# Designs tried in a protein design run: peptides against a protein of PDB entry 6EJA. Part 63

Target 1, 276 residues: chain A of PDB entry 6EJA
Amino acid sequence: VEYMPANPVRIAFVLVVHGRASRQLQRMFKAIYHKDHFYYIHVDKRSNYLHRQVLQVSRQYSNVRVTPWRMATIWGGASLLSTYLQSMRDLLEMTDWPWDFFINLSAADYPIRTNDQLVAFLSRYRDMNFLKSHGRDNARFIRKQGLDRLFLECDAHMWRLGDRRIPEGIAVDGGSDWFLLNRRFVEYVTFSTDDLVTKMKQFYSYTLLPAESFFHTVLENSPHCDTMVDNNLRITNWNRKLGCKCQYKHIVDWCGCSPNDFKPQDFHRFQQTARP

## One batch from the design tools (peptide; aimed at target 1 G256)

Design b2_p29_2 (made by RFdiffusion4)
Pose (drawn by RFdiffusion4):
Structure b2_p29_2 (pose): chain A 276 residues (1-276), chain P 29 residues (1-29)
Amino acid sequence: as target 1 above (276 residues)
Amino acid sequence: SADEAHEMAIIETALAEGLEKQPPIDPYA
């Protein structure tokens, strides 16, 4: 990541944010901002204060826009995938924004390498997609995720309605819902009317935590399957002893886990050279 | 398909009868 690219990638950051931490969001935005990238910010419908603050930012910079539509993106909700898919369509239709990669971030994310290094790395691997799979037993993953269960999002709640079959003829996969996707793959997901994309959009409209498997499943079974890199370029601070308290039991008909917050004792983790 | 039609029937029925919360299943127990 030390070299200087002659044709650097321009990145579309999609920020899916909620809550009250506007100053922290502004600090992270400062760290990731470059005049040659683009920023498209979705603020949860329920977070009006944060939305007003985000509008000030978008009014200041030409390469920053806010989604005019806003969803109540509850934990594990089917609406998160709807949010990503609509943002991808919006971004592809913005012809004045010639972006090469799609990177999703939350208000709790933070870069651990400089923009120069990120651009250099992605410029070398511009035809790759970066998704992290669970890598373990797939039947256990399907069960733990509830992918063989039918869910419906209404009234800001994920309702478990019954069982369903895993469709035959395709491999189902999943893992992290943080990723980096190139423009070519985003176009395929958005505009393709082939049997895979059409049916997976329907299947995942009624799926818990859809973003943790929709893009994996579509990519592995699509003509772009040979572009997958099993690394999302993220460090996620999972600590199961603390983060799996079924704390979302009142929002979804399921038990879930979330990553812990980093502390000072974790600083050495951001210096690992093992993987990018 | 038949599986899709079955799933839509479950959804329509659940909406006609009103949505009821189900106990959470704990896959981490």

Design b2_p29_2_s1 (made by RFdiffusion4, then SolubleMPNN; from b2_p29_2, 15 letters changed)
Fold by OpenDDE base, seed 1:
Structure b2_p29_2_s1 (fold): chain B 276 residues (1-276), chain A 29 residues (1-29)
Amino acid sequence: as target 1 above (276 residues)
Amino acid sequence: SAEEEEMERIIAEALAAGLVRQEPVNPFA
């Protein structure tokens, strides 16, 4: 895409960060920063050092804000979905930030293409939502994700309480927890009082890895179902050897995988965008 | 369906533009 749109989309980047990866975050931020976009950063409640660093950044840029609330999020925890949902509400209430797309990022993310290319593409397809599905057997997906199991996040741990059933009439889907959502769909998820949204928010409050499935499922069963594009325009560094093991068993009563951090040697595959 | 074809076209365009270099691998799939 090499055209400049007449009405370019503006992106709200929601960064959910934790730990002490200040240098990594700074590098990623420099790569994705643009004056026409908005950056809303949530720092884990336990990551005070990182929070101080992020606050310093927010004071330097008018289009960067830090969440005034902070959650203690854990890998696979339901609190991660709550973080996204609350961030969405906050962003919708910020009348001075006219964003068109919601994009979530972590400190391990890195841009694949230039800002101009991304903006041009999203401007052309501003009415679409981009979520990557697993693309295989759905029944197997449900079992592996533990969607038929009930979990409770408590004391920085996901406790498996028992079995449950998928709500009747709901087509469950999921895959990547990285998504690009248009403002209209975010408004629907945030403010709708229909049975679908209400039921799914309740269901996923007891779900393991909810961000990998919630938005997919809500979208596909909603009046906005025809806006789904099965692609999130991202590279997720899944390494079976490093990331697909039960290394998080100490915090989750389930086995799963997590995306691996991108290493400097991987950067040759990406195109960095300079700050304006 | 026509809608499915439209989605495939959008994906193809994204790929052609180089916005996606590698398909995400879901270990739970």
Scores: peptide ipSAE 0.121, ipTM 0.647, DockQ to the pose 0.033
OpenDDE base, seeds 2, 3, 4, 5: peptide ipSAE 0.031, 0.027, 0.030, 0.114; ipTM 0.589, 0.562, 0.567, 0.688; seeds 3, 4 fail the geometry check

Design b2_p29_2_s2 (made by RFdiffusion4, then SolubleMPNN; from b2_p29_2, 13 letters changed)
Fold by OpenDDE base, seed 5:
Structure b2_p29_2_s2 (fold): chain B 276 residues (1-276), chain A 29 residues (1-29)
Amino acid sequence: as target 1 above (276 residues)
Amino acid sequence: SEEEAEMQAVIEAALAAGLVRQEPINPFA
């Protein structure tokens, strides 16, 4: 018997999509759509075809909206964080959308549990924030992530300008760029004028892969630090043979791995991971 | 600590509910 919450949480799904993966997006959207949730979709500025397709979807559902602004996001780009931050602000300003949780998704994501299960779980832990940490030593993480390096996003490229220092007194953390954040924390990130939020927004404006670290760092150093759960309730499809290439070196002065799209042959891995 | 215990309890609850942990992230390995 599933837990039936008296006051079920409502989720704002923020989809950041690009390219021509219309079919994948459609499949994912159908799988995650529910009338009680909200869907805010950002389409890359360069993906006009996809944008048109998404607009068509948004016209069919009252709880689906498309960002009126569009950014050209690149792999590892600081603009991705800007996209999330702006979307958070937009969502908070939408008084007709009483959402409780912020969840980001890509077109490659797919739910492995039912909506009821997700809602029941989040309703029970509505005061928590779910961010997955890297699981390594922070020093190594800082080096590998290039957090001690200064980057500038310009002309669809992340330029490495030089070295920098991490602000004193800040405990840096990070890991997955996929997370579940409660409204209270999103409000804090969006509207707080304290030194932490201000400094971190500035710091991460020149950071490579900022979404993998910004929210972790802000949360852990904030008055909301006790709400962190080191689990984002997701599986990342890491295939090093496919993803660990310098495939984006042309747009980023850094080499790294990227997660891959899920394929049917990956299903067995999901089952294995889902088992205790 | 109490906070850690609470966090672990939440994680355990998630696992019990069939919600999975993310694989280790090493984007630059």
Scores: peptide ipSAE 0.041, ipTM 0.613, DockQ to the pose 0.034
OpenDDE base, seeds 1, 2, 3, 4: peptide ipSAE 0.031, 0.030, 0.024, 0.027; ipTM 0.574, 0.566, 0.491, 0.627; seeds 1, 2, 3, 4 fail the geometry check

Design b2_p29_2_s3 (made by RFdiffusion4, then SolubleMPNN; from b2_p29_2, 15 letters changed)
Fold by OpenDDE base, seed 4:
Structure b2_p29_2_s3 (fold): chain B 276 residues (1-276), chain A 29 residues (1-29)
Amino acid sequence: as target 1 above (276 residues)
Amino acid sequence: SEEEERMRAVIEEALAAGLKRQEPVNPFA
């Protein structure tokens, strides 16, 4: 039984897309589009064809906008976090878009639940934040993520510069770079001037794969820590053979596991196991 | 604990209504 909430949440979907995934994006967009939600799309600076396609879509819908700024993001790059943070600021400044939740998506994502199901759930738990942790020992996570190492994004490469210390008093956490964040927490991250947010923004400016850890760490060490749910409502497709190797060594001075693209057969499998 | 039970319930419901289904995780493990 699905209940319609009296005050349904409105979602700001932030789509970070690159390459030539126009067909995939169109398919995903059709699947997630609803008139009551908002869609803010960032297209990689290098993906001009895709940008043109996205602009065409944005002109057709009043609740679809494209970032006027575009970054050249790389795998593992700090610029990805910058993209999210700037998008959050933009969305908060859009007073005509009263969104309640922030959800990041890529062109490869696809919903396996209905909009009504998602909205009903988030409306019930609108004060919570959903982030998935790594599920292993934290020391190993820090080491494998290179959180104790200093990186610099320059010339489309993440340069490893040396060692660094984890800020004292901070409990580092992380996992998936897919998250569902409520507006209140996004406001905190965007506008707070406390030591936590200030230090973490600085720290993660030199971090590899910062989106996998920044929001986790900030949330868990913030006054909003009690709002954390260790579930991002997404699946990370980890494959030891395909994702746990130095496959992107040409653009990052680090090795580790990375999520793999979802295949059509994966979606089919997930849909079969989904609860009715 | 009551807190654990509440969080488990939230996770269970999240799995049912999530964008993509994933295995439940004990937040207190």
Scores: peptide ipSAE 0.040, ipTM 0.448, DockQ to the pose 0.016
OpenDDE base, seeds 1, 2, 3, 5: peptide ipSAE 0.017, 0.018, 0.015, 0.027; ipTM 0.420, 0.365, 0.434, 0.438

Design b2_p29_2_s4 (made by RFdiffusion4, then SolubleMPNN; from b2_p29_2, 15 letters changed)
Fold by OpenDDE base, seed 3:
Structure b2_p29_2_s4 (fold): chain B 276 residues (1-276), chain A 29 residues (1-29)
Amino acid sequence: as target 1 above (276 residues)
Amino acid sequence: SAEEEAMEAVIAAALAAGLKRQEPVNPFA
């Protein structure tokens, strides 16, 4: 018999979506929807059709809201981190949504557990934060991520301006941009005025792919470092070849890789997969 | 901090001179 928590955690799911894949999003949403959780959806400023569709969904469910603000995001753009940070602030200000965990979702990654399993697990480890590290040489990670380079996002382009130094005394880490963060840590990131949070927000405002490193770095250098778990509870489908052919060179003065994406049909399959 | 000031200086200079495309770096090569 699976453990039934007396006070089950409630999850705020943040969805950052763009494009015209309304039907796919709808299918995914239906697959992950639960009445006890909360869904906060940001639609890219340029995706008006999708925005209209998402608004229709939000009107049908009381636990679904759409961001009143919309950002134009690009691959690897610093604006993605801004989107997460602003959504975190919004969610903390929503007193009628008592969420315990923050989880970002897209079509690229899915939880490998059922809702019941996920809730049971997180309820047991409600004081922990789940971020997956790259698991390689950190110096190589820094170089590949371009963390030692200064970028400026402007006019739908990431401009590479030159070299920069990583702040002294900071242990940089990163990996997956999919994370599960408890409310306590989100509060810290949102409202702390300490030197760490202040410096990192500034530093990552000019960083390529900031979501893959910001939360890792802040957590590991913070008073909450002991809550770090090197696992994001995601399953990644590698059936398709990962492309690293500088496909985003027209958007960013840097080469990157395209993540694999999932079809909505894959979600149920992943829920049936046992985690080792 | 010194690092923050350095970043701001580079940004200010770049904006003043006009943003220009740079050759993309391939860190995976």
Scores: peptide ipSAE 0.385, ipTM 0.904, DockQ to the pose 0.849
OpenDDE base, seeds 1, 2, 4, 5: peptide ipSAE 0.362, 0.019, 0.361, 0.341; ipTM 0.896, 0.570, 0.895, 0.890

Design b2_p29_3 (made by RFdiffusion4)
Pose (drawn by RFdiffusion4):
Structure b2_p29_3 (pose): chain A 276 residues (1-276), chain P 29 residues (1-29)
Amino acid sequence: as target 1 above (276 residues)
Amino acid sequence: SEEEFMEELKRLLEEGELEGEHSEGEGDG
């Protein structure tokens, strides 16, 4: 990631944000901002204060826009995938924004390498997609995720309605819902009417945590399957002893886990050279 | 530079400015 690329990638950052931490969001935005990238910010419908603050930012910079539509993106909600898919369509239709990669971030994310290094790395691997699979037993993943259960999002709640079959003829996979996807794959997901994309959009409209498997499943079974890199380029601070308290039991008919916040004792983790 | 970036990241981490509510998660049955 030391070289200087002659044809650097331009990145579309999609920020899916909620809550009250506007100053922290502004600090992270400062760290990732470059005039040659693009920023498309979705603010949860329930976070009006944060939305007003985001509008000030979008009014200041030409390469920053806010989604005019806003969803209540509850934890594990089917609406998160709807949010990504609509943002991808919007971004592909914005012809004045020639972007090469799609990167999703939350208000709790932070870069651990400089923009120069990120651009250099992605410029070398511009035809790859970066998704992290669970890599363990797949039947256990399907059960723990509730992928063989039917869910419905209404009234800001995920209702478990019953069982369903895993469709035959495709390999189902999943893992992290944080990723980097190239423009070619995003176009395929958005505009393809082939059997795989159409049926997976239907299947995942009624799925808990859809973003943790929809893009994995579609990519592995699609003509772009040979572009997958099993690495999302993220460090996620999982600590199961603390983060798996079934804390979202009142929002979803399921038990879930969330990553912990980093502390100072974790700083050495950001310096690992093991994987990008 | 990379060194300046890592120093700023260390200060932000010590100040707790990298704490927040997470959107990422997973199913636990």

Design b2_p29_3_s1 (made by RFdiffusion4, then SolubleMPNN; from b2_p29_3, 12 letters changed)
Fold by OpenDDE base, seed 4:
Structure b2_p29_3_s1 (fold): chain B 276 residues (1-276), chain A 29 residues (1-29)
Amino acid sequence: as target 1 above (276 residues)
Amino acid sequence: SEEEFLKELEEWLRRGELQGEHLSGRGDD
């Protein structure tokens, strides 16, 4: 059931695109375009044809901009995270774009819900962040993702330099490389100078497939941990008393939370707040 | 329902991933 929010959220869509999929991008863009939202498009440094096409689109709409900087991002490259982080900074510095949510998309994505449905939903949960965890064995995830390996992106290649340790006390998580982040958390990631954000930015600058894990890990170990919604269809219940720890470590000082088992009262809460 | 919406939202946002769409090292120049 849809409802009309009194203060509808405005979304900053960040599109990271490459190749020659101009028609596909155009189709997707038209499907998600709305005058009340904002669109910030990064085109891979090597995709000049697509860049020209995107520029043509951006000139037609006041709420569409193209990144003046362009990265040559490879599959699994650390530069992809840099692209998102820089885009976040840019969007926060755009004072004329009062967005409430950050959503990343590729040219292959296509909406299955109406704009009204999306806006209504996010307006109801404007204080939450939405990510998808892998939902499997975490140790296996770490190994599979190579999080215990040090990589360097150079010459369009991710070079494996050796082994590394995950910072002690950090609860590593990850999954899908899509995320819906509220402005407040984006501000935290962008401007915080705490040890968590600083160390994680450094750590993930040498990480393979960093976008699949960075935001999950930062969020879950941050003061914003209670805002996480795991799209494993779980409101990740952060019981602060049981799951949140404040630790002083030589490497990272933080107050982080970990997912806890749901209690019956949590299900009841979910049922009460859930709409049809 | 909220749960159904989240499920659909996940499927939507993961379409590129599920289809194997990733940035490649290839350029069009």
Scores: peptide ipSAE 0.064, ipTM 0.622, DockQ to the pose 0.101
OpenDDE base, seeds 1, 2, 3, 5: peptide ipSAE 0.042, 0.025, 0.025, 0.020; ipTM 0.638, 0.574, 0.604, 0.514; seed 2 fails the geometry check

Design b2_p29_3_s2 (made by RFdiffusion4, then SolubleMPNN; from b2_p29_3, 11 letters changed)
Fold by OpenDDE base, seed 5:
Order: C-alpha cells, then sequence, then structure tokens
Structure b2_p29_3_s2 (fold): chain B 276 residues (1-276), chain A 29 residues (1-29)
C-alpha cells in the first residue's frame, strides 16, 4: 500500500516525439497524464502533422505545452541533448509550473507502476538524482561510446571528424539515456558558469549519443555528486557507502563520487587525463 | 521496497529509451 506524501513532488515530463509515433504518443500520454504534473512536448521540426495534433492537445490541458522552437533531431545526434538542455531552461523560466523533477520520456515508454507509487517514491527521495551507469570497465565504455572521437551533426548525419582528448581530471560515466533529475541539479546544469558545466556542454556538443553520458558525467564531477543514485548506488545504506573526492584543478575544484562498488581512492580510475 | 521499485523503474525507463523514438521525423511535413 502506498501512502500519500505530505508534500508530493510534481513532475515535468519532457517528451521528444516525431511524426511516426502518433499512436504510441497518444497511448503513453493517456497513461501518464495527471493534473498535478506538467508535460512539455518537443515535436521534431520535420513532423508538421504531428505538431498540429500535439498543439490541439495542448490547448485542452493547461499543464501541457509544446516547445515554441523545434529542432531536427536524429538518433544519436548531439541535437537531442540540446533539446533537453533548452527544455530545461524553458521549464525553469516557467514560474507558473512549480515542478520538482525532470523526467524524459519517449513515445515508447510505458509506466509499469501507478502515478501514486512514482510520486510517493520520488517524494521520499526528492533531493536525489536518478541515473543508470553502464556497470562495465570505464575504458571499454569510452571506446564503445566513442567519447574519444569528435563528431559533428550535419545534414542528418553524425560525421566523425577525428580523435579528441577527454578533458583532464574528468570522471567519465554514462549508461542509458533516461534520467530523473531534481530541480536543483537542473538549475545547476542550466545556469552554472563554472568550468565543469561550460566545458562539458562544449565537449558533448560534438559527442555521439550525448544524452547517455552528459548528465552522468556532469553530476559525478559536480558539487552535487552526493545526490547521485545509479544501479551501483543502493538506496539502502546510502549514507554509509557514499564517498566523494574533490580535486583542485586550475582555479576550479572538481568533485566526484565513487560508486558503491569502489572506494574513494579509486576515483582516479574513472578520470581521463589523456587521449585514449 | 524502495530498492525493488528503483530497479523496476530503471528497467522500465531504459527499455523504453532503447527503442529509439527520437529517430528522424522526415516525411511527415
Amino acid sequence: as target 1 above (276 residues)
Amino acid sequence: SDEEFLAELKEWLEQGKLQGEHLSGEGDS
């Protein structure tokens, strides 16, 4: 039995959709819609028919909005991350939408639990950020993801331009491209001008499948590193096993947290100081 | 438990994302 929390969290659902997913979108929307949450929908620039349909829906619900800007995105493209980042900024500027969590969904997503269960869970952990790490060797992950390669999105294609070096002192991580981020961390990602956020935004603008790694990497190297919950960080005994390490680089402190599977002294194993 | 819920939540979200719904919408104009 799930109990109603005293101060239930409100969720901003961000949906990135294209024209071929109309039926699935309708199904998902019906399944996830609740009057207490917010829905911000981006329709691909090339999907005009779907855009018209979604606009009609948004006019029927006060808590549903469509992005006034539209990008042409491709699978694996850097533009997808740009879409999320811009959506985050928009949502933070919507003062009439007091959301607590940011959740990205696709038309293929379908909830396995009730809204009440989700809200209850997130309300208990409202100060945490939820991501899933790859759980493999870091070097292998870098190679597989092509993080040491420079890509350019152009003409609906990801062009490989050459090799690049991962910034020194950065603990790279990633996994799936889903995330549940609290408002505080979204504010940090959106408005921080520190070296970490600035460099990572630049770095990932030329990255393949950036959404699978950007938020993981930024979070783990940020002052918010102690808020990360992934597949290696169990909720049980959270405070006992959590360890963070900060390093001074230039004029900025880089702070990262080791997964529960590792000791704080192992933090260096996740850092990339040279080109692979 | 919360651990079980988290595991199920991650599985749900990951499975949905793996279907690649952010593919190009070309041809819908």
Scores: peptide ipSAE 0.265, ipTM 0.661, DockQ to the pose 0.098
OpenDDE base, seeds 1, 2, 3, 4: peptide ipSAE 0.025, 0.369, 0.146, 0.025; ipTM 0.540, 0.733, 0.649, 0.483; seeds 2, 3, 4 fail the geometry check

Design b2_p29_3_s3 (made by RFdiffusion4, then SolubleMPNN; from b2_p29_3, 11 letters changed)
Fold by OpenDDE base, seed 5:
Structure b2_p29_3_s3 (fold): chain B 276 residues (1-276), chain A 29 residues (1-29)
Amino acid sequence: as target 1 above (276 residues)
Amino acid sequence: SEEAFLAELKEALEAGELQGEHLSGRGDE
């Protein structure tokens, strides 16, 4: 039996999904669903079948909603960050959803603890933000991430336009694009008009895989910098041999690595107390 | 106890036992 905190945090899970894998999504949803949390799902604009399926699910659960807007996202696209930012704004405007943490989920990155453990932990550290850094040489990271390159998302492609400079006075960081952000920081990112947030939103609108670095960079350079924890509480099935074959060359002018998706048998790694 | 449990989690977190395995790997085409 897991210990239950007196004031448990409630989590807004944000899912960005695409394709036709409705059954897989349903299985994943069942594995992560809990009545005390919230689920906000964005379906790619091109994935109409999946959208219909997700809408059906959302109608069955009061704590599940689908974005009324839909973006055509591509792997590595800057629009992914836009999707997260808009989702954050939406979630903050949902006064009937008192969430405390923002967590994005994918099929390739799962919490390594049970729901009860996760909630207990986050309830204790509700003022912290969990972002996993690359843990390597920063200059190398910048180069490897292409942060010193200018990209434009257009016509379902990330075009490499040329070189650019990193803004002066900014400590760039990044790593995992899977994170746990507290509501306070999400509010800051969403509503702040300071120079940092404004400049970073502009900078990262022309960035490859911006979610891997945007929140890290903003947090570390913000008044909230002392809230950073270099851990995202995730396990990822990362196989470089399989994931680093430039499989997305047709849609992006950059090679990147992607983790392998978890198999259905791996769903037990994220156990829920209650199922739908 | 709650405190013991949370302390264990904190230690595990700080030790990196709970970390994700996301690795960046990018390159030119």
Scores: peptide ipSAE 0.030, ipTM 0.412, DockQ to the pose 0.108
OpenDDE base, seeds 1, 2, 3, 4: peptide ipSAE 0.023, 0.019, 0.033, 0.021; ipTM 0.468, 0.537, 0.426, 0.512; seeds 1, 2, 3 fail the geometry check

Design b2_p29_3_s4 (made by RFdiffusion4, then SolubleMPNN; from b2_p29_3, 9 letters changed)
Fold by OpenDDE base, seed 2:
Structure b2_p29_3_s4 (fold): chain B 276 residues (1-276), chain A 29 residues (1-29)
Amino acid sequence: as target 1 above (276 residues)
Amino acid sequence: SDEAFLEELKRWLEAGELEGEHLSGRGDS
């Protein structure tokens, strides 16, 4: 049910675009543009024409900016995660852009809901993070994603170098490279110096399609683990009283956890905090 | 409803995953 929130959330849309699909980007942009949100666009280093087009757009809208840095990225590449992480840092440093949520989009993406619906929903659950988990056997996921393999991005290709081990005590998860992250969690990912964030940034710098797993894994193993909502309609509750245990201070043992099912009747359990 | 929204969101996330898989060529491990 939609409602008019008294304090509507503002969204930072990060668009990672490449190629020559200017018209497609334009359509998507028009579909998602709202004056109350913010749009931060990264154009692939190789896409100069598109960059010029995007710059033109950014000059027309005060809430649209283009990254001053540009990476040569591939969808499967580790550089994509770097792009997101740097974008997050930039957005956090933009004190004039008080965004509450981070959403990543590509030029091929299209909104599935109206702005009002999205804002209403996120305003109600502003303390939550929304990601898609694979919902299958985790071992299979690890193999499929190649998380147990070491990759190196070079010349727009991910080269498999060899095998590696998943760090002990880390519950790896993932599913989609699309995510809705609240500002608080983005701040944590960006500025935390704890062992989890540090190690995971290093680990995923050699990972295939890291954006499909990095944020999931960091979130679930972090002090923010109880804020996760995945597409399986589950709220991860890492309350130790409910059986969730961590091997280390902020390392979650998934084997010992049973997340709560997310039911409409449970919505009242979502905690609302003041906008940071 | 919020439930309906979550269902839509789920579909959106899934679509993103499929696109990613296609582009990255995952599965070669």
Scores: peptide ipSAE 0.050, ipTM 0.579, DockQ to the pose 0.120
OpenDDE base, seeds 1, 3, 4, 5: peptide ipSAE 0.097, 0.350, 0.331, 0.310; ipTM 0.606, 0.755, 0.751, 0.742; seeds 1, 3, 4, 5 fail the geometry check

Design b2_p29_4 (made by RFdiffusion4)
Pose (drawn by RFdiffusion4):
Structure b2_p29_4 (pose): chain A 276 residues (1-276), chain P 29 residues (1-29)
Amino acid sequence: as target 1 above (276 residues)
Amino acid sequence: SYSGDGELELSEERKLQAAAKRAELEAEW
């Protein structure tokens, strides 16, 4: 990631944000901002204060826009995938924004390498997609994710409605819902009317935590399967002893886990050279 | 590497409410 690319990638950051931490969001935005990238910010419908603050940012910079539509993106809600898919369509239709990669971030994310290094790395691997699979037993993954259960999002709640079959003829996979996807794959997901994309959009409209498997499943079974890199280029601070308290039991008909917040004792983890 | 942690047991009231939602969804199909 030390070299200087002659044709650097331009990145579309999609920020899916909620809550009250506007100053922290502004600090992270400062760290990731470059005039040659693009920023498309979705603010949860329920976070009006944060939305007003985000509007000030978008009014200041030409390469920053806010989604005019806003969803109540509850934990594990089917609406998160809807949010990503709509944002991808919007971004592809914005012809004045010639972006090469799609990167999703939340208000709780932070870069651990400089923009120069990120651009250099992605410029070398511009035809790859970066998704992290669970890598362990797939039947256990399907059960723990509730992928064989039917869910419905209404009234800001995920209702469990019954069982369903895993469709035959495709491999189902999943893992992290943080990823980096190239423009070619995003176009395929958005505009393809083939049997895989159409049926997976239907299947995942009624799925818990859809973003943790929809893009894995579509990519692995699509003509772009040979572009997958099993690494999302993220460090996620999972600590199961603390983060799996079924804390979202009142929002979804399921038990879930979330990553812990980093502390100072974790700084050395950002310097690991094991994987990019 | 992911967020799911298994099936949650539902109360009787919650089971009735979920069945009602299921019926509404079937009517739409």

